# Peptides against a protein of PDB entry 5FRP: the designs that were tried, part 131

Target 1, 225 residues: chain A of PDB entry 5FRP
Amino acid sequence: VEWTESIPQIIATREDISKELNQALAKTFIDSDPRVRRTSVMIFNKVPVTEIWKNITNKAIYTSLLHLAREKHKEVRELCINTMAKFYSNSLNEIERTYQNKEIWEIIDTIPSTLYNLYYINDLNINEQVDSVIFEYLLPFEPDNDKRVHRLLTVLSHFDKKAFTSFFAFNARQIKISFAISKYIDFSKFLNNQESMSSSQGPIVMNKYNQTLQWLASGLSDSTK

## One batch from the design tools (peptide; made by RFdiffusion4, then SolubleMPNN)

Design b2_p22_2_s3 (from b2_p22_2, 9 letters changed)
Fold by OpenDDE base, seed 2:
Structure b2_p22_2_s3 (fold): chain B 225 residues (1-225), chain A 22 residues (1-22)
Amino acid sequence: as target 1 above (225 residues)
Amino acid sequence: PLTEEELKEGEEKLKELEEKLK
């Protein structure tokens, strides 16, 4: 543990991380002690993305990081999911694709697929976390249309079949939620108008309002558990 | 969270897309 805790500082201060250090670091990701694994994951959070790419050249480390997304230890898993999502986003923003880093990019490009595949575990906590990191890191808000499309295409370009499936399901759900919210707003406006409420449509809209509210409430309750 | 049904729907959508791309 203590050794692993020193690694971020070493990476930050030394340009020449030896092959031996990379090999040693790779072993920490599969250590039996969850504290060691946690500390290893934290390296990716504490060290700037540019320094990680520069100094961590052993592809096994990246592969091992991705594997920890399915870790049994909750804290390590949660940390890993957040870490890899953030690392992916930062890499897209800050790291150029070169011939030299191609092998690492081949692994990093699978992060979105890795994350979307977590939906198949059917764990509510995992699902919530995946939802969160998608919005925060994978597909963040981007006002520029070209950038947004490019990011989306980048994310999708390395999806496996399962990831595509979960992606479509997720998006369909979001569309439904958005539509329901829109209806809720419209119905609310209608119901706040006395003339509208006194019309023949008043009771109908009230019923639809209640149904919409119930649907939204049920969806939100499921998302909070 | 995504339900099993939602995932199945996603699979169907993917199949449809694959068919369109052939």
Scores: peptide ipSAE 0.124, ipTM 0.744, DockQ to the pose 0.679
Fold by OpenDDE base, seed 1:
Structure b2_p22_2_s3 (fold): chain B 225 residues (1-225), chain A 22 residues (1-22)
Amino acid sequence: as target 1 above (225 residues)
Amino acid sequence: PLTEEELKEGEEKLKELEEKLK
């Protein structure tokens, strides 16, 4: 653990990390102690993306990072999901595609697929986290249409079949949620009007309101779990 | 969570897209 904790500072201060150090670091990602694995993931959060790409040249490190998205240890998994999504976004923004870094990009380009595949685990907490990182890092708000389309195409271009399926399902869900929220607002306005509530439509709208609310609530993770 | 129905709809949309690209 102590050795791994020193790695961010070493990467930040040294231009050339030895092959041996990269090999040693790769082993920490598969260490039996979850604290060691956690500390290893934190390297990607503490070191600038440009320095990571420059100094971490062992492809096994990147592959191991992606593998931790399915980690059994909850804390390590959650950290890894946020870390890899952020790292992907930063890489797209700051790292050029060159012949020298092609092999690493081949791994990094699979991050979106890796994240969208997590929906198949059917865990509410994981789903909520994946939803969050998609909006924050994978497909952030972009007012420029050309940039937005280019980003979308970049994300989709490396999807496997399962990722495409989950992507379409996710988008369909978002449309349904938006529609449900719109209805919820309309029903709320109707119910807030005393004349409307006293009408023959009052009980009908109240029932629809409750159904809409129940549907919206069913998609939320239990904060106690 | 993505329901089985949502996943099925996603698969159908993917098939439709694949047919259009062909």
Scores: peptide ipSAE 0.124, ipTM 0.743, DockQ to the pose 0.911
Fold by OpenDDE base, seed 4:
Structure b2_p22_2_s3 (fold): chain B 225 residues (1-225), chain A 22 residues (1-22)
Amino acid sequence: as target 1 above (225 residues)
Amino acid sequence: PLTEEELKEGEEKLKELEEKLK
């Protein structure tokens, strides 16, 4: 644990991390002690993405990071999911694709698939976390249409079949939520109008409003459990 | 969270997309 905790500082201070250090670091990701694994994951959070790409050249480290997304230890798993999503986003933003880093990119490009595949575990906590990291890191809000489309295509370009399936399911849900919210707003406006409420449609809209609220609430509750 | 039903719907959409791309 103590050794692993020193790694971020070492990476920050040394331009070239030795092959031996990379090998040693790779072992920490598969250590039997969850504390060691946690500390290893934290390296990706504490060290700038550019320094990680420069100094961590052992593919096994990146592969092991991705595998921790399915770890049994909840804290390590949760940390890993957040870390890999953030790392993916930072990499897309800050790291150029070169011949030298191609092999690492091949692994990093699978992060979206790795995350979307977690939906098949059918764990509510995992699902919520995946939802969160998708919005925060994988497919963040981007006002520029070209950038948004490019990001989307980048994410999708390495999807496996399962990831595509979960992606479509996710998007379908979002569309439904959006539609429900729109209805909620419309109904709310109607109900706030006294003339409208006094009309024959008043009770009907009130009923629809309540149904919409119930649907939205149920969806949110399912996301919190 | 995505339900099994939602995932099935996603599979159907994927199949539809694949058919359109053929």
Scores: peptide ipSAE 0.124, ipTM 0.745, DockQ to the pose 0.676
Fold by OpenDDE base, seed 5:
Structure b2_p22_2_s3 (fold): chain B 225 residues (1-225), chain A 22 residues (1-22)
Amino acid sequence: as target 1 above (225 residues)
Amino acid sequence: PLTEEELKEGEEKLKELEEKLK
């Protein structure tokens, strides 16, 4: 653990990290001690993305990072999911694609698929976290249309079939939620108007309001959503 | 947040997209 904790400083200060160090670091990602694995993941959070790409050239490290998304240890898994999503976003923003880093990019480009595939685990906590990192890192809000489209195409271009399925399902759900919220607002406005409530439509709107609330509540309580 | 049904719907949407892109 102590050795691994020193790695961020080493990476930050050295432009050329030895092959041996990379090999040693790769082993820490599969260490039996979750504290070691956690510390290893934290390297990607503590060290600037440019320095990571420069100094960590062992493919096994990146592959191992992605595997930790399905880690048994909850804390390590959660950290890994956030870390890889952020790292992906930072890499897209700051790292150029070159011949030398092509093999690493081939791994990094699978991060979106890796994350979207986590929905198949059917765990509420994992699903919520994946939702969060999608909005924050994978497909963040971007007012520039060209940038937004380019990011989207980049993400989708490396999807496997399962990731595409999850992607469409996710988006469809977001649309449904948005629609339900809009209806909730409309119904609420209607119900706040005394004249409207006294009308023949009053009871009808009240029923729709209750149905909308029930749907929203059920969606929030559903562990599969 | 994704149900099995939603995932199946997503799969169908993917198939539709693939057909459109041929």
Scores: peptide ipSAE 0.114, ipTM 0.740, DockQ to the pose 0.718; fails the geometry check

Design b2_p22_2_s4 (from b2_p22_2, 10 letters changed)
Fold by OpenDDE base, seed 5:
Structure b2_p22_2_s4 (fold): chain B 225 residues (1-225), chain A 22 residues (1-22)
Amino acid sequence: as target 1 above (225 residues)
Amino acid sequence: PLTEEELKEGEKKLEEYLKKLE
C-alpha cells in the first residue's frame, strides 16, 4: 500500500517510467488486499491523464483497471467505475490517437462497452452508478451538435452486442421517464385547479395522477438497478 | 436498473437498427 501510494508522485516527476515499475504497478491491480487495489485505481484520479498515457505503457494495467469494474469489493468497484469513466472522457478530450498508443486505445475504447455491460449484473447500486457516469462522462451534455455526434459515434463504434442492447434499453427508459414526468406535471396542474377538480374529469385525472406516480416511483427504482 | 424485459426490447431495437444500416 505504501509503495503504491508513492507512484503518483513518481509518475508526475518522471517523463519515462521504467518497464519494471510498470510491471510492479500491474501486480497491484490484482493484489489480494483491496486497499492496494484501491490505491492503484486512485493513481488514475490523482495523476493527469496526459501523464498517465505517457508513463503507463503496460497494457495489462489498463486491462486490469477495466476488470475491477466487476470486482467483489464494493468500494473498489465503485471507485473503479467512476475512475474508468472519467479517464475515458479525459482521454478522448486530451489524448491524440497515434501509432504508438494504438494498443492502449484499443483497450480504452472498450470502456463504454464495459460500463454498459454492467447492467446485466442486475444490481441496483451498480445500475445507478452506471447511469450517473454515462451522463457525467460517457455522453455528457454537449451543445455543439458536431461534437455531440462525434462523441456518440466514438462511443458506439466499439460497442459489443450486449452494450448496444443496454444502450437502446437505457435510452428508451429515459424517454418513458421524461414522458411520465411531463404527464405528472400536467396532472398536478389540473389537480391544483379547483374548477377542474369539480368537473367530470376530476376523478379521472386523479386516477391517472396516482398511476403516474406509481409508475414513476417504480421506474426510478428500476432505473437505479 | 434495466429489467430483463428492457434488455430484450433493446435487443430488438438493435436488430432493427442494424437492418436499417444494411
Scores: peptide ipSAE 0.101, ipTM 0.735, DockQ to the pose 0.723; fails the geometry check
Fold by OpenDDE base, seed 1:
Structure b2_p22_2_s4 (fold): chain B 225 residues (1-225), chain A 22 residues (1-22)
Amino acid sequence: as target 1 above (225 residues)
Amino acid sequence: PLTEEELKEGEKKLEEYLKKLE
């Protein structure tokens, strides 16, 4: 653990990290101790993206990082999902595609697919986290239409079939959520009017309100888990 | 959450999209 904790400082200060060090670092991502794996993931959060690309040249490290998205240890998995999404976004923004880094980009370009595939686990906590990182890192708000489209195409260009499926499902869900929220607002306005509530429509709207609320709530994870 | 039904709908939409690209 202590050795791994020293790696961020080494990467930040040295430009010539040896092959042996990269190989040693790669082993930490598959260590039996979750604390070691966690510390390894944290390297990607503590070191600037440009320095990581320069100094971490062993592709096995990047591959292993992506594999931790399905880690059984909750804390490590959650950290990994946030880390890899952020790293993807930062890489797109700051790293040029060159012949030298082509093999690493081939791995990094699979991050969106890796994340969208997590929806198939059917875990509410994972789903919420994936939703969050999609909006924050993968497909952030971009007012420039050309940039937004280009980003979208970049994300989609490396999707497998399952990722495409979940992508379409995700978008459909967002539309439904938007509609449900609109209905919720309308129902709330109706319920706040005493005259409306006293009408024959009062009980009907109340029932629809409750159904809408239940549907919206069903998408939320249990905070105790 | 993405339910099984939502995933099936997603698959359908994907197939439709692919047909348009042919």
Scores: peptide ipSAE 0.117, ipTM 0.745, DockQ to the pose 0.880
Fold by OpenDDE base, seed 2:
Structure b2_p22_2_s4 (fold): chain B 225 residues (1-225), chain A 22 residues (1-22)
Amino acid sequence: as target 1 above (225 residues)
Amino acid sequence: PLTEEELKEGEKKLEEYLKKLE
């Protein structure tokens, strides 16, 4: 644990990380002690992305990081999911694709698929976390259309079938939520108008309003579990 | 969170999409 905790500082201060250090670091990701694994994951959070790409050249480290997304230890898993999502985003923003780093990119490009595949575990906590990191890191809000589309295409370009499935399901849910919210607003406006309430449509809209609220509430409750 | 039903629907949509590309 203590050795692993020193790694971020070493990476930050030393330009030349030995092959031996990379090999040793790779072993920490599969250590039996969850504290060691946690510390290893934290390296990706504490060290700038540019330095990680420069100094961590062992593919096994990246592969092991991704594998920890399905870690049994909750804290390590949660940390890993956030870390890999953030690392992916930072990599897209800060790391150029070159011939030299192609092999690492081949692994990093699978992060979105890895994350979307977590939905198949059918764990509410994992699902919520995946939802969160998608909005925060994978597909963040981007006002520039070209950038947004490019990011989307990049994310999708390495999806497996399961990831696509999850993606479509996720988007469908979001559309439904958006539609429900829109209806809620419309119904609310209608109900606030006395003339409308006195119309034949008044009771119908009231019923729809209540149904919409119930649906929205149920969806929110599920997301909080 | 995505339900099993939602995932199944996603699979269906994917299959439909792939068929259209063919």
Scores: peptide ipSAE 0.118, ipTM 0.737, DockQ to the pose 0.650
Fold by OpenDDE base, seed 3:
Structure b2_p22_2_s4 (fold): chain B 225 residues (1-225), chain A 22 residues (1-22)
Amino acid sequence: as target 1 above (225 residues)
Amino acid sequence: PLTEEELKEGEKKLEEYLKKLE
């Protein structure tokens, strides 16, 4: 643990990390102690993305990071999911694709797929977290259409079948949620109008309102964004 | 959270998408 905790400082102070250090670091990601694994993940949070790419050249480290998304230890897993999503986004924004880093990019490019595959675990907490990181890091709001499309294509370009299915399902859910919210708003407006409420449609709308509310309550509870 | 049903629907949509690419 102590050794691993020193890594961020080492990366920050040294221009290059030795191969041996990379190998040692790789082992920390698979350490039996969750504290060690946590500390290892935190490196990606404590060190700028550019420095990570520069100094961490052992692909096993990145592979291991992604693997921790399915970690049984909740805290490590949650941290990993957030970390890898953020790292992906930062990498896309700040790291150029070169011949030298192509092997690392091959791994990093699978992060979206890795995350979308987590939906198959069928855990509500995981799903919520994945939803959150998708909106925050994978497919963030982008007003520029070209950039948005490019980002989307980049994310999708390395999807496996399961990730695609999750993606489509996710999008479908979002559409439904949006529609439900719209209905909720409309119904609310209707119900706030006394004249409308007193009409023959009053009870009908009330019922629909309640149904919509119930659906939203059940559906939105598993989506953070 | 995506339900199993939603995931299945997603699979269907994927298949449709793939067919369009052919």
Scores: peptide ipSAE 0.117, ipTM 0.739, DockQ to the pose 0.762; fails the geometry check

Design b2_p22_3_s1 (from b2_p22_3, 12 letters changed)
Fold by OpenDDE base, seed 2:
Order: structure tokens, then C-alpha cells, then sequence
Structure b2_p22_3_s1 (fold): chain B 225 residues (1-225), chain A 22 residues (1-22)
């Protein structure tokens, strides 16, 4: 743990990291101690993306990072999911594709698929986190149409069949949620009007309101778990 | 069930990675 905690500083201060150091770092990502794995993931959060690409040349490190998205330890998994999504976004924005870094890009380009495949675990907490990182890092809000489309195409270009399926399911779900929220608002406005509540439609709208609330609530994870 | 399978997968992949790193 202590050794791994020193790595961010080493990467920041040294121009070149030895092959031996890369190999040693690779081993920390598969360490039996979740604290070591957590610390290893944090390297990607603490070190600028440009320095990571420059100094971390062992492919096994990147592969191992992606594997931690399916980690049994909740804290490590959650950290990894956020980290890899952010790292992907930063890499797209700051790292050029060259012949020298081609092999690393081949791994990094699988991050979107890796994340979308997590939906198949059918865990509400994981689903919410994946939803969050998609909107924050993978497909962030972009007012420029050309940039937005380019990002979307980049994300989709390396999807496997399962990822595509999840992508479409995700979008369909979001549309449904948006529609439900809109209905909720409309129903709430109706119910807040005394004249409307006294009408024959009052009880009907109340029922629809309750159904909408129940549906929305069923899609939310338990924050206490 | 899916979480359990995920745990199994994770352990298997870790073993594979260890073999590559040795």
C-alpha cells in the first residue's frame, strides 16, 4: 500500500518510468488486498492523463483497470467505474492517436463497451452509477452539434453487440423516465388546483399520479445499501 | 445470482492476469 501510494509522485517527478516499475505497478492492480487495488486505481485520478499515457506503457495495467469494473469489493468497483470513465473522456480530449500508443488505445477504446456491459449485472446501484458516468464522461452535454456527433460516433464505433443492446435499452429507459417525470409534473399541477380536484377527473388523476410515483420509485436504488 | 457470477468471473480473470505477469 505504501509503495503504491508513492507512485503518483514518482510519475509526476520522473520523465521516464522503467519497465520494472511498470511491471511492479501492474501487480498491484491484482493484489489480494482491496486497499492496494484501490490505491492503484487512484493513480489514474491523481496523475494527469498525459503523464499516465507517457509513463504507463504496460498494457496489463490498463487491462487490469478495466477488469476492476467487475470487482467484488464495492468501493473499489465504484471507484474504478468512475475512474475509467473519466480517464476515457480525458484521453479522447487530450491524447492523440499515434502508431506508438495504438496498442493502449485498443484497450481504452473498449471502456464504453465495458461500462455498458455492466447493465447486464442487473444491479440498481451499478446501473445508477453507469448512468451517471455516461452523462458525465462518455456522452457529456455538448452544445456543438459536430463535436457531439463525433463523440457519439467515437463511443459507438467500438461497441460489441451487447453494448449496443444496452445502449438502446438505456436510451429507451431515459425516454420513459422523462415522459414519466413530465406526467408527474402535470398531474401534480392538476392536483394542486382545488377546482380541478373537485372535478370528476380528480380521483382519476390521483390514481395516475400514484402510479407514476410508484414507477419512478421502483427504478431508484436504495441509498442505504 | 448475477453478482455471484461476476465474483467468479473476477477471480478467474485475476488468475489469468497473474499467469501473464509471471
Amino acid sequence: as target 1 above (225 residues)
Amino acid sequence: DEIEELKKWEEEEKKKLKEVLE
Scores: peptide ipSAE 0.014, ipTM 0.493, DockQ to the pose 0.028
Fold by OpenDDE base, seed 1:
Structure b2_p22_3_s1 (fold): chain B 225 residues (1-225), chain A 22 residues (1-22)
Amino acid sequence: as target 1 above (225 residues)
Amino acid sequence: DEIEELKKWEEEEKKKLKEVLE
Protein backbone atom coordinates (compact mmCIF):
# COMPACT_ATOMS: atom_id res chain seq x y z
CA VAL B 1 0.00 0.00 0.00
CA GLU B 2 2.71 2.46 0.96
CA TRP B 3 4.65 1.75 -2.19
CA THR B 4 1.60 2.32 -4.37
CA GLU B 5 0.82 5.56 -2.57
CA SER B 6 4.18 6.92 -3.66
CA ILE B 7 3.49 6.36 -7.36
CA PRO B 8 1.59 9.62 -8.02
CA GLN B 9 4.52 11.63 -6.79
CA ILE B 10 6.94 9.62 -8.88
CA ILE B 11 4.85 10.12 -12.00
CA ALA B 12 4.62 13.84 -11.35
CA THR B 13 8.37 14.25 -10.92
CA ARG B 14 9.76 11.94 -13.57
CA GLU B 15 9.64 12.41 -17.29
CA ASP B 16 10.17 8.74 -17.97
CA ILE B 17 9.08 5.86 -15.81
CA SER B 18 11.07 2.68 -16.14
CA LYS B 19 9.66 -0.49 -17.61
CA GLU B 20 10.21 -2.21 -14.28
CA LEU B 21 8.10 0.33 -12.45
CA ASN B 22 5.28 -0.07 -14.94
CA GLN B 23 5.40 -3.82 -14.49
CA ALA B 24 5.32 -3.49 -10.73
CA LEU B 25 2.40 -1.08 -10.92
CA ALA B 26 0.49 -3.46 -13.18
CA LYS B 27 0.69 -6.13 -10.49
CA THR B 28 -0.91 -3.84 -7.90
CA PHE B 29 -4.16 -3.71 -9.87
CA ILE B 30 -4.61 -7.44 -9.37
CA ASP B 31 -3.36 -7.57 -5.80
CA SER B 32 -5.39 -9.64 -3.37
CA ASP B 33 -5.67 -6.71 -0.95
CA PRO B 34 -8.53 -4.33 -1.87
CA ARG B 35 -6.63 -1.46 -0.29
CA VAL B 36 -3.81 -1.93 -2.76
CA ARG B 37 -6.22 -2.06 -5.68
CA ARG B 38 -7.99 1.06 -4.40
CA THR B 39 -4.73 2.95 -4.13
CA SER B 40 -3.80 1.89 -7.64
CA VAL B 41 -7.07 3.21 -9.06
CA MET B 42 -6.55 6.50 -7.21
CA ILE B 43 -3.42 7.11 -9.27
CA PHE B 44 -5.68 7.93 -12.20
CA ASN B 45 -7.48 10.51 -10.06
CA LYS B 46 -4.43 12.13 -8.50
CA VAL B 47 -2.26 12.45 -11.59
CA PRO B 48 -3.19 14.68 -14.54
CA VAL B 49 -4.39 12.78 -17.58
CA THR B 50 -1.52 14.07 -19.72
CA GLU B 51 1.02 12.74 -17.25
CA ILE B 52 -0.69 9.38 -17.05
CA TRP B 53 -0.56 8.96 -20.82
CA LYS B 54 3.05 10.05 -20.89
CA ASN B 55 4.36 7.85 -18.11
CA ILE B 56 2.09 4.81 -17.92
CA THR B 57 3.13 2.82 -20.96
CA ASN B 58 2.20 -0.70 -19.90
CA LYS B 59 -1.13 -1.46 -21.58
CA ALA B 60 -1.89 -4.10 -18.97
CA ILE B 61 -2.44 -1.34 -16.42
CA TYR B 62 -5.24 0.18 -18.48
CA THR B 63 -6.76 -3.20 -19.19
CA SER B 64 -6.65 -4.07 -15.50
CA LEU B 65 -8.31 -0.78 -14.59
CA LEU B 66 -11.24 -1.58 -16.85
CA HIS B 67 -11.60 -5.05 -15.36
CA LEU B 68 -12.02 -3.60 -11.88
CA ALA B 69 -15.39 -2.21 -12.96
CA ARG B 70 -16.75 -5.70 -12.27
CA GLU B 71 -14.87 -6.26 -9.05
CA LYS B 72 -16.58 -7.90 -6.10
CA HIS B 73 -15.35 -5.28 -3.64
CA LYS B 74 -17.98 -2.54 -3.70
CA GLU B 75 -15.80 0.41 -2.78
CA VAL B 76 -13.11 -0.43 -5.32
CA ARG B 77 -15.69 -1.10 -8.02
CA GLU B 78 -17.50 2.19 -7.44
CA LEU B 79 -14.25 4.10 -7.42
CA CYS B 80 -13.15 2.39 -10.61
CA ILE B 81 -16.38 3.18 -12.46
CA ASN B 82 -16.12 6.87 -11.63
CA THR B 83 -12.41 6.95 -12.35
CA MET B 84 -12.54 5.28 -15.74
CA ALA B 85 -15.45 7.44 -16.91
CA LYS B 86 -13.67 10.62 -15.89
CA PHE B 87 -10.43 9.40 -17.40
CA TYR B 88 -12.18 8.67 -20.68
CA SER B 89 -13.67 12.15 -20.84
CA ASN B 90 -10.40 13.84 -19.95
CA SER B 91 -8.55 11.75 -22.51
CA LEU B 92 -10.95 12.75 -25.27
CA ASN B 93 -10.50 16.39 -24.36
CA GLU B 94 -6.77 16.51 -23.76
CA ILE B 95 -5.00 13.63 -25.51
CA GLU B 96 -4.30 13.56 -29.21
CA ARG B 97 -4.37 10.33 -31.15
CA THR B 98 -0.89 9.44 -32.34
CA TYR B 99 0.90 6.40 -33.67
CA GLN B 100 2.71 6.01 -30.35
CA ASN B 101 -0.41 5.89 -28.19
CA LYS B 102 -2.61 3.91 -30.58
CA GLU B 103 -2.54 0.73 -28.53
CA ILE B 104 -3.60 2.56 -25.38
CA TRP B 105 -6.41 4.35 -27.22
CA GLU B 106 -7.69 0.99 -28.42
CA ILE B 107 -8.21 0.09 -24.78
CA ILE B 108 -9.56 3.47 -23.65
CA ASP B 109 -12.07 3.54 -26.50
CA THR B 110 -13.72 0.47 -24.95
CA ILE B 111 -14.60 2.32 -21.72
CA PRO B 112 -18.08 3.38 -22.90
CA SER B 113 -18.90 -0.18 -23.90
CA THR B 114 -17.51 -1.45 -20.61
CA LEU B 115 -19.73 0.92 -18.66
CA TYR B 116 -22.91 0.26 -20.63
CA ASN B 117 -22.38 -3.47 -20.22
CA LEU B 118 -22.68 -3.00 -16.45
CA TYR B 119 -26.44 -2.56 -16.87
CA TYR B 120 -26.71 -6.29 -17.49
CA ILE B 121 -25.75 -6.94 -13.89
CA ASN B 122 -29.23 -5.69 -12.96
CA ASP B 123 -28.04 -4.03 -9.77
CA LEU B 124 -29.82 -0.79 -8.88
CA ASN B 125 -26.76 0.78 -7.27
CA ILE B 126 -24.62 0.03 -10.28
CA ASN B 127 -27.33 1.28 -12.62
CA GLU B 128 -27.57 4.57 -10.77
CA GLN B 129 -23.84 5.02 -10.83
CA VAL B 130 -23.61 4.25 -14.53
CA ASP B 131 -26.45 6.70 -15.21
CA SER B 132 -24.57 9.32 -13.26
CA VAL B 133 -21.23 8.90 -14.99
CA ILE B 134 -22.88 8.86 -18.43
CA PHE B 135 -24.38 12.29 -17.86
CA GLU B 136 -21.36 13.66 -16.07
CA TYR B 137 -18.50 12.33 -18.19
CA LEU B 138 -19.46 10.30 -21.26
CA LEU B 139 -22.27 12.39 -22.69
CA PRO B 140 -22.18 15.67 -20.80
CA PHE B 141 -24.43 18.57 -21.61
CA GLU B 142 -23.08 20.41 -24.64
CA PRO B 143 -24.91 23.39 -26.12
CA ASP B 144 -23.00 23.18 -29.39
CA ASN B 145 -24.83 20.73 -31.63
CA ASP B 146 -21.81 19.73 -33.68
CA LYS B 147 -19.73 18.98 -30.61
CA ARG B 148 -22.57 17.07 -29.01
CA VAL B 149 -23.10 14.91 -32.07
CA HIS B 150 -19.39 14.33 -32.48
CA ARG B 151 -19.09 13.15 -28.88
CA LEU B 152 -22.07 10.87 -29.29
CA LEU B 153 -20.65 9.31 -32.43
CA THR B 154 -17.29 8.85 -30.74
CA VAL B 155 -18.91 7.04 -27.82
CA LEU B 156 -20.98 4.79 -30.08
CA SER B 157 -18.23 4.01 -32.58
CA HIS B 158 -16.68 1.31 -30.39
CA PHE B 159 -19.81 -0.27 -28.95
CA ASP B 160 -20.35 -3.98 -29.01
CA LYS B 161 -23.83 -5.38 -29.63
CA LYS B 162 -24.66 -5.59 -25.95
CA ALA B 163 -23.63 -2.00 -25.35
CA PHE B 164 -25.86 -0.82 -28.20
CA THR B 165 -28.78 -2.70 -26.77
CA SER B 166 -28.11 -1.24 -23.35
CA PHE B 167 -27.80 2.24 -24.83
CA PHE B 168 -31.19 2.05 -26.48
CA ALA B 169 -32.74 0.64 -23.34
CA PHE B 170 -31.22 3.45 -21.31
CA ASN B 171 -32.63 6.09 -23.62
CA ALA B 172 -36.04 4.48 -23.57
CA ARG B 173 -35.93 4.43 -19.79
CA GLN B 174 -35.02 8.10 -19.64
CA ILE B 175 -37.97 8.97 -21.83
CA LYS B 176 -40.26 6.99 -19.56
CA ILE B 177 -38.85 8.67 -16.48
CA SER B 178 -39.35 12.08 -18.05
CA PHE B 179 -42.93 11.22 -18.84
CA ALA B 180 -43.53 9.93 -15.32
CA ILE B 181 -42.14 13.12 -13.83
CA SER B 182 -44.41 15.16 -16.05
CA LYS B 183 -47.38 13.12 -14.86
CA TYR B 184 -46.29 13.54 -11.27
CA ILE B 185 -46.25 17.30 -11.67
CA ASP B 186 -49.68 17.36 -13.28
CA PHE B 187 -51.19 15.12 -10.63
CA SER B 188 -49.61 17.17 -7.88
CA LYS B 189 -51.14 20.35 -9.26
CA PHE B 190 -54.52 18.70 -9.45
CA LEU B 191 -54.34 17.36 -5.90
CA ASN B 192 -53.32 20.74 -4.52
CA ASN B 193 -56.56 22.22 -5.79
CA GLN B 194 -59.36 21.69 -3.29
CA GLU B 195 -62.11 22.00 -5.85
CA SER B 196 -60.48 19.39 -8.05
CA MET B 197 -60.06 17.01 -5.14
CA SER B 198 -63.73 17.31 -4.30
CA SER B 199 -64.69 16.30 -7.81
CA SER B 200 -65.42 12.79 -9.03
CA GLN B 201 -61.92 12.67 -10.49
CA GLY B 202 -60.24 13.27 -7.15
CA PRO B 203 -59.93 9.67 -6.02
CA ILE B 204 -58.88 8.52 -9.49
CA VAL B 205 -56.09 11.06 -9.74
CA MET B 206 -54.94 10.22 -6.23
CA ASN B 207 -54.60 6.60 -7.23
CA LYS B 208 -52.66 7.49 -10.37
CA TYR B 209 -50.44 9.77 -8.34
CA ASN B 210 -49.57 6.96 -5.95
CA GLN B 211 -48.87 4.58 -8.81
CA THR B 212 -46.57 7.09 -10.43
CA LEU B 213 -44.66 7.60 -7.19
CA GLN B 214 -44.32 3.88 -6.70
CA TRP B 215 -42.97 3.45 -10.21
CA LEU B 216 -40.43 6.22 -9.75
CA ALA B 217 -39.36 4.85 -6.38
CA SER B 218 -38.88 1.35 -7.76
CA GLY B 219 -35.95 2.61 -9.79
CA LEU B 220 -34.09 3.78 -6.69
CA SER B 221 -31.47 1.68 -4.98
CA ASP B 222 -31.74 0.56 -1.40
CA SER B 223 -29.17 2.58 0.50
CA THR B 224 -29.10 -0.05 3.23
CA LYS B 225 -27.65 -2.67 0.94
CA ASP A 1 -27.00 -15.09 -9.38
CA GLU A 2 -25.56 -12.36 -11.51
CA ILE A 3 -23.31 -11.11 -8.73
CA GLU A 4 -21.97 -14.60 -8.38
CA GLU A 5 -21.29 -14.73 -12.09
CA LEU A 6 -19.43 -11.45 -11.83
CA LYS A 7 -17.30 -12.83 -9.05
CA LYS A 8 -16.46 -15.86 -11.15
CA TRP A 9 -15.64 -13.69 -14.12
CA GLU A 10 -13.43 -11.49 -11.99
CA GLU A 11 -11.50 -14.45 -10.67
CA GLU A 12 -11.01 -15.83 -14.15
CA GLU A 13 -9.82 -12.50 -15.49
CA LYS A 14 -7.45 -12.03 -12.57
CA LYS A 15 -6.00 -15.43 -13.29
CA LYS A 16 -5.50 -14.54 -16.93
CA LEU A 17 -3.87 -11.26 -16.01
CA LYS A 18 -1.51 -12.95 -13.58
CA GLU A 19 -0.45 -15.33 -16.30
CA VAL A 20 0.33 -12.45 -18.63
CA LEU A 21 2.23 -10.50 -15.99
CA GLU A 22 4.38 -13.49 -14.90
Scores: peptide ipSAE 0.014, ipTM 0.497, DockQ to the pose 0.028; fails the geometry check
Fold by OpenDDE base, seed 4:
Structure b2_p22_3_s1 (fold): chain B 225 residues (1-225), chain A 22 residues (1-22)
Amino acid sequence: as target 1 above (225 residues)
Amino acid sequence: DEIEELKKWEEEEKKKLKEVLE
């Protein structure tokens, strides 16, 4: 753990990390101690993306990072999911595609697919996290339509069939959620109006309101677990 | 009823997902 914790500083200060160090770092991602794995993932958070790409040249490290998305240890997994999504986004924004880094990009380009495939685990906590990182990092809000579309196409360009399926399901779900939220708002407004609530429609709207809440809640994970 | 439609959709999507996982 202590050794791994020192790596960010080393990467930040050195322009060239030895092959041996890369190999050693690669091993930390598969270490039996979750603390070591966690620390390894944190390297990607602590070190600027440009420095990571420059100094971490062992493709196994990146592959291992992606693998940790399915880590048994919850904390490590959650950290990994956030980290890899952020790293993907930062890479798209800051790293040029070159012949030299092609092999790494081939791995990094699978991050979206890797994340979307997590939906098949059918875990509400994971789903929620994946949803979050998609909106935050993979497909962030972009007011420029061209940029937004370009990002979308980039993300989709490396999807496998399962990822596409998940993507469509996700989008469909989001549309439905948005619709439900809209209805929730409408119902809430109605119920907050005393005149409306006292009308013949009052009980009907109340029922719909409750149903909407129930539906929305059913899609949420238990934050206590 | 729009809420019922949402519920129906949800169930259908769950079913589809299950089928893909099998």
Scores: peptide ipSAE 0.006, ipTM 0.380, DockQ to the pose 0.583
Fold by OpenDDE base, seed 3:
Structure b2_p22_3_s1 (fold): chain B 225 residues (1-225), chain A 22 residues (1-22)
Amino acid sequence: as target 1 above (225 residues)
Amino acid sequence: DEIEELKKWEEEEKKKLKEVLE
């Protein structure tokens, strides 16, 4: 009888500890020291997604993680962007939607919109990173058409108006880039042929090649920044 | 093995956080 009476107290104590830990963790995401914030973000990278969902139940932590995508500190921001994208993908693949985790999913479902909204900052480095994480984590290559479409619909289902606009702009840009790269390859092949270069079309293709190269280069960030 | 290591890491971090609250 005494043993049974002690069980609720033990459970309550453990829950309290868990709550306190979550509260402490939440504070680390808003710490003034970028190193602390970085370390906090790394938790999401180092700990399996299933364990994160199990142990991190404070919604403020997830909200704070998403906020760091706009962090002024470059290293923290870049880490956060990669981390949240990967976490989103892993969550979609490994975490079921339940009543208990609904509130967390409501936050996690905003990750795609959060990422696409970063395009409005109009920073080339950020744009490149967002492009990268979209292809790697949000909309990865999937040979199965049904799975690919399902993922796409999932990603789009929680977009705000700005995210939709960015999405379409991104796709339009990708089409243009793809076309430019294709032309670049064609021009390069042409220019590699001496007979072709000696033809009347040689100078014309060379000019187009240079223009294409310049256009492609203009879309790339300065690696020194 | 990797999962076990991650669990250990998680427990260590949890302990550190507890110590700070305290």
Scores: peptide ipSAE 0.006, ipTM 0.360, DockQ to the pose 0.011

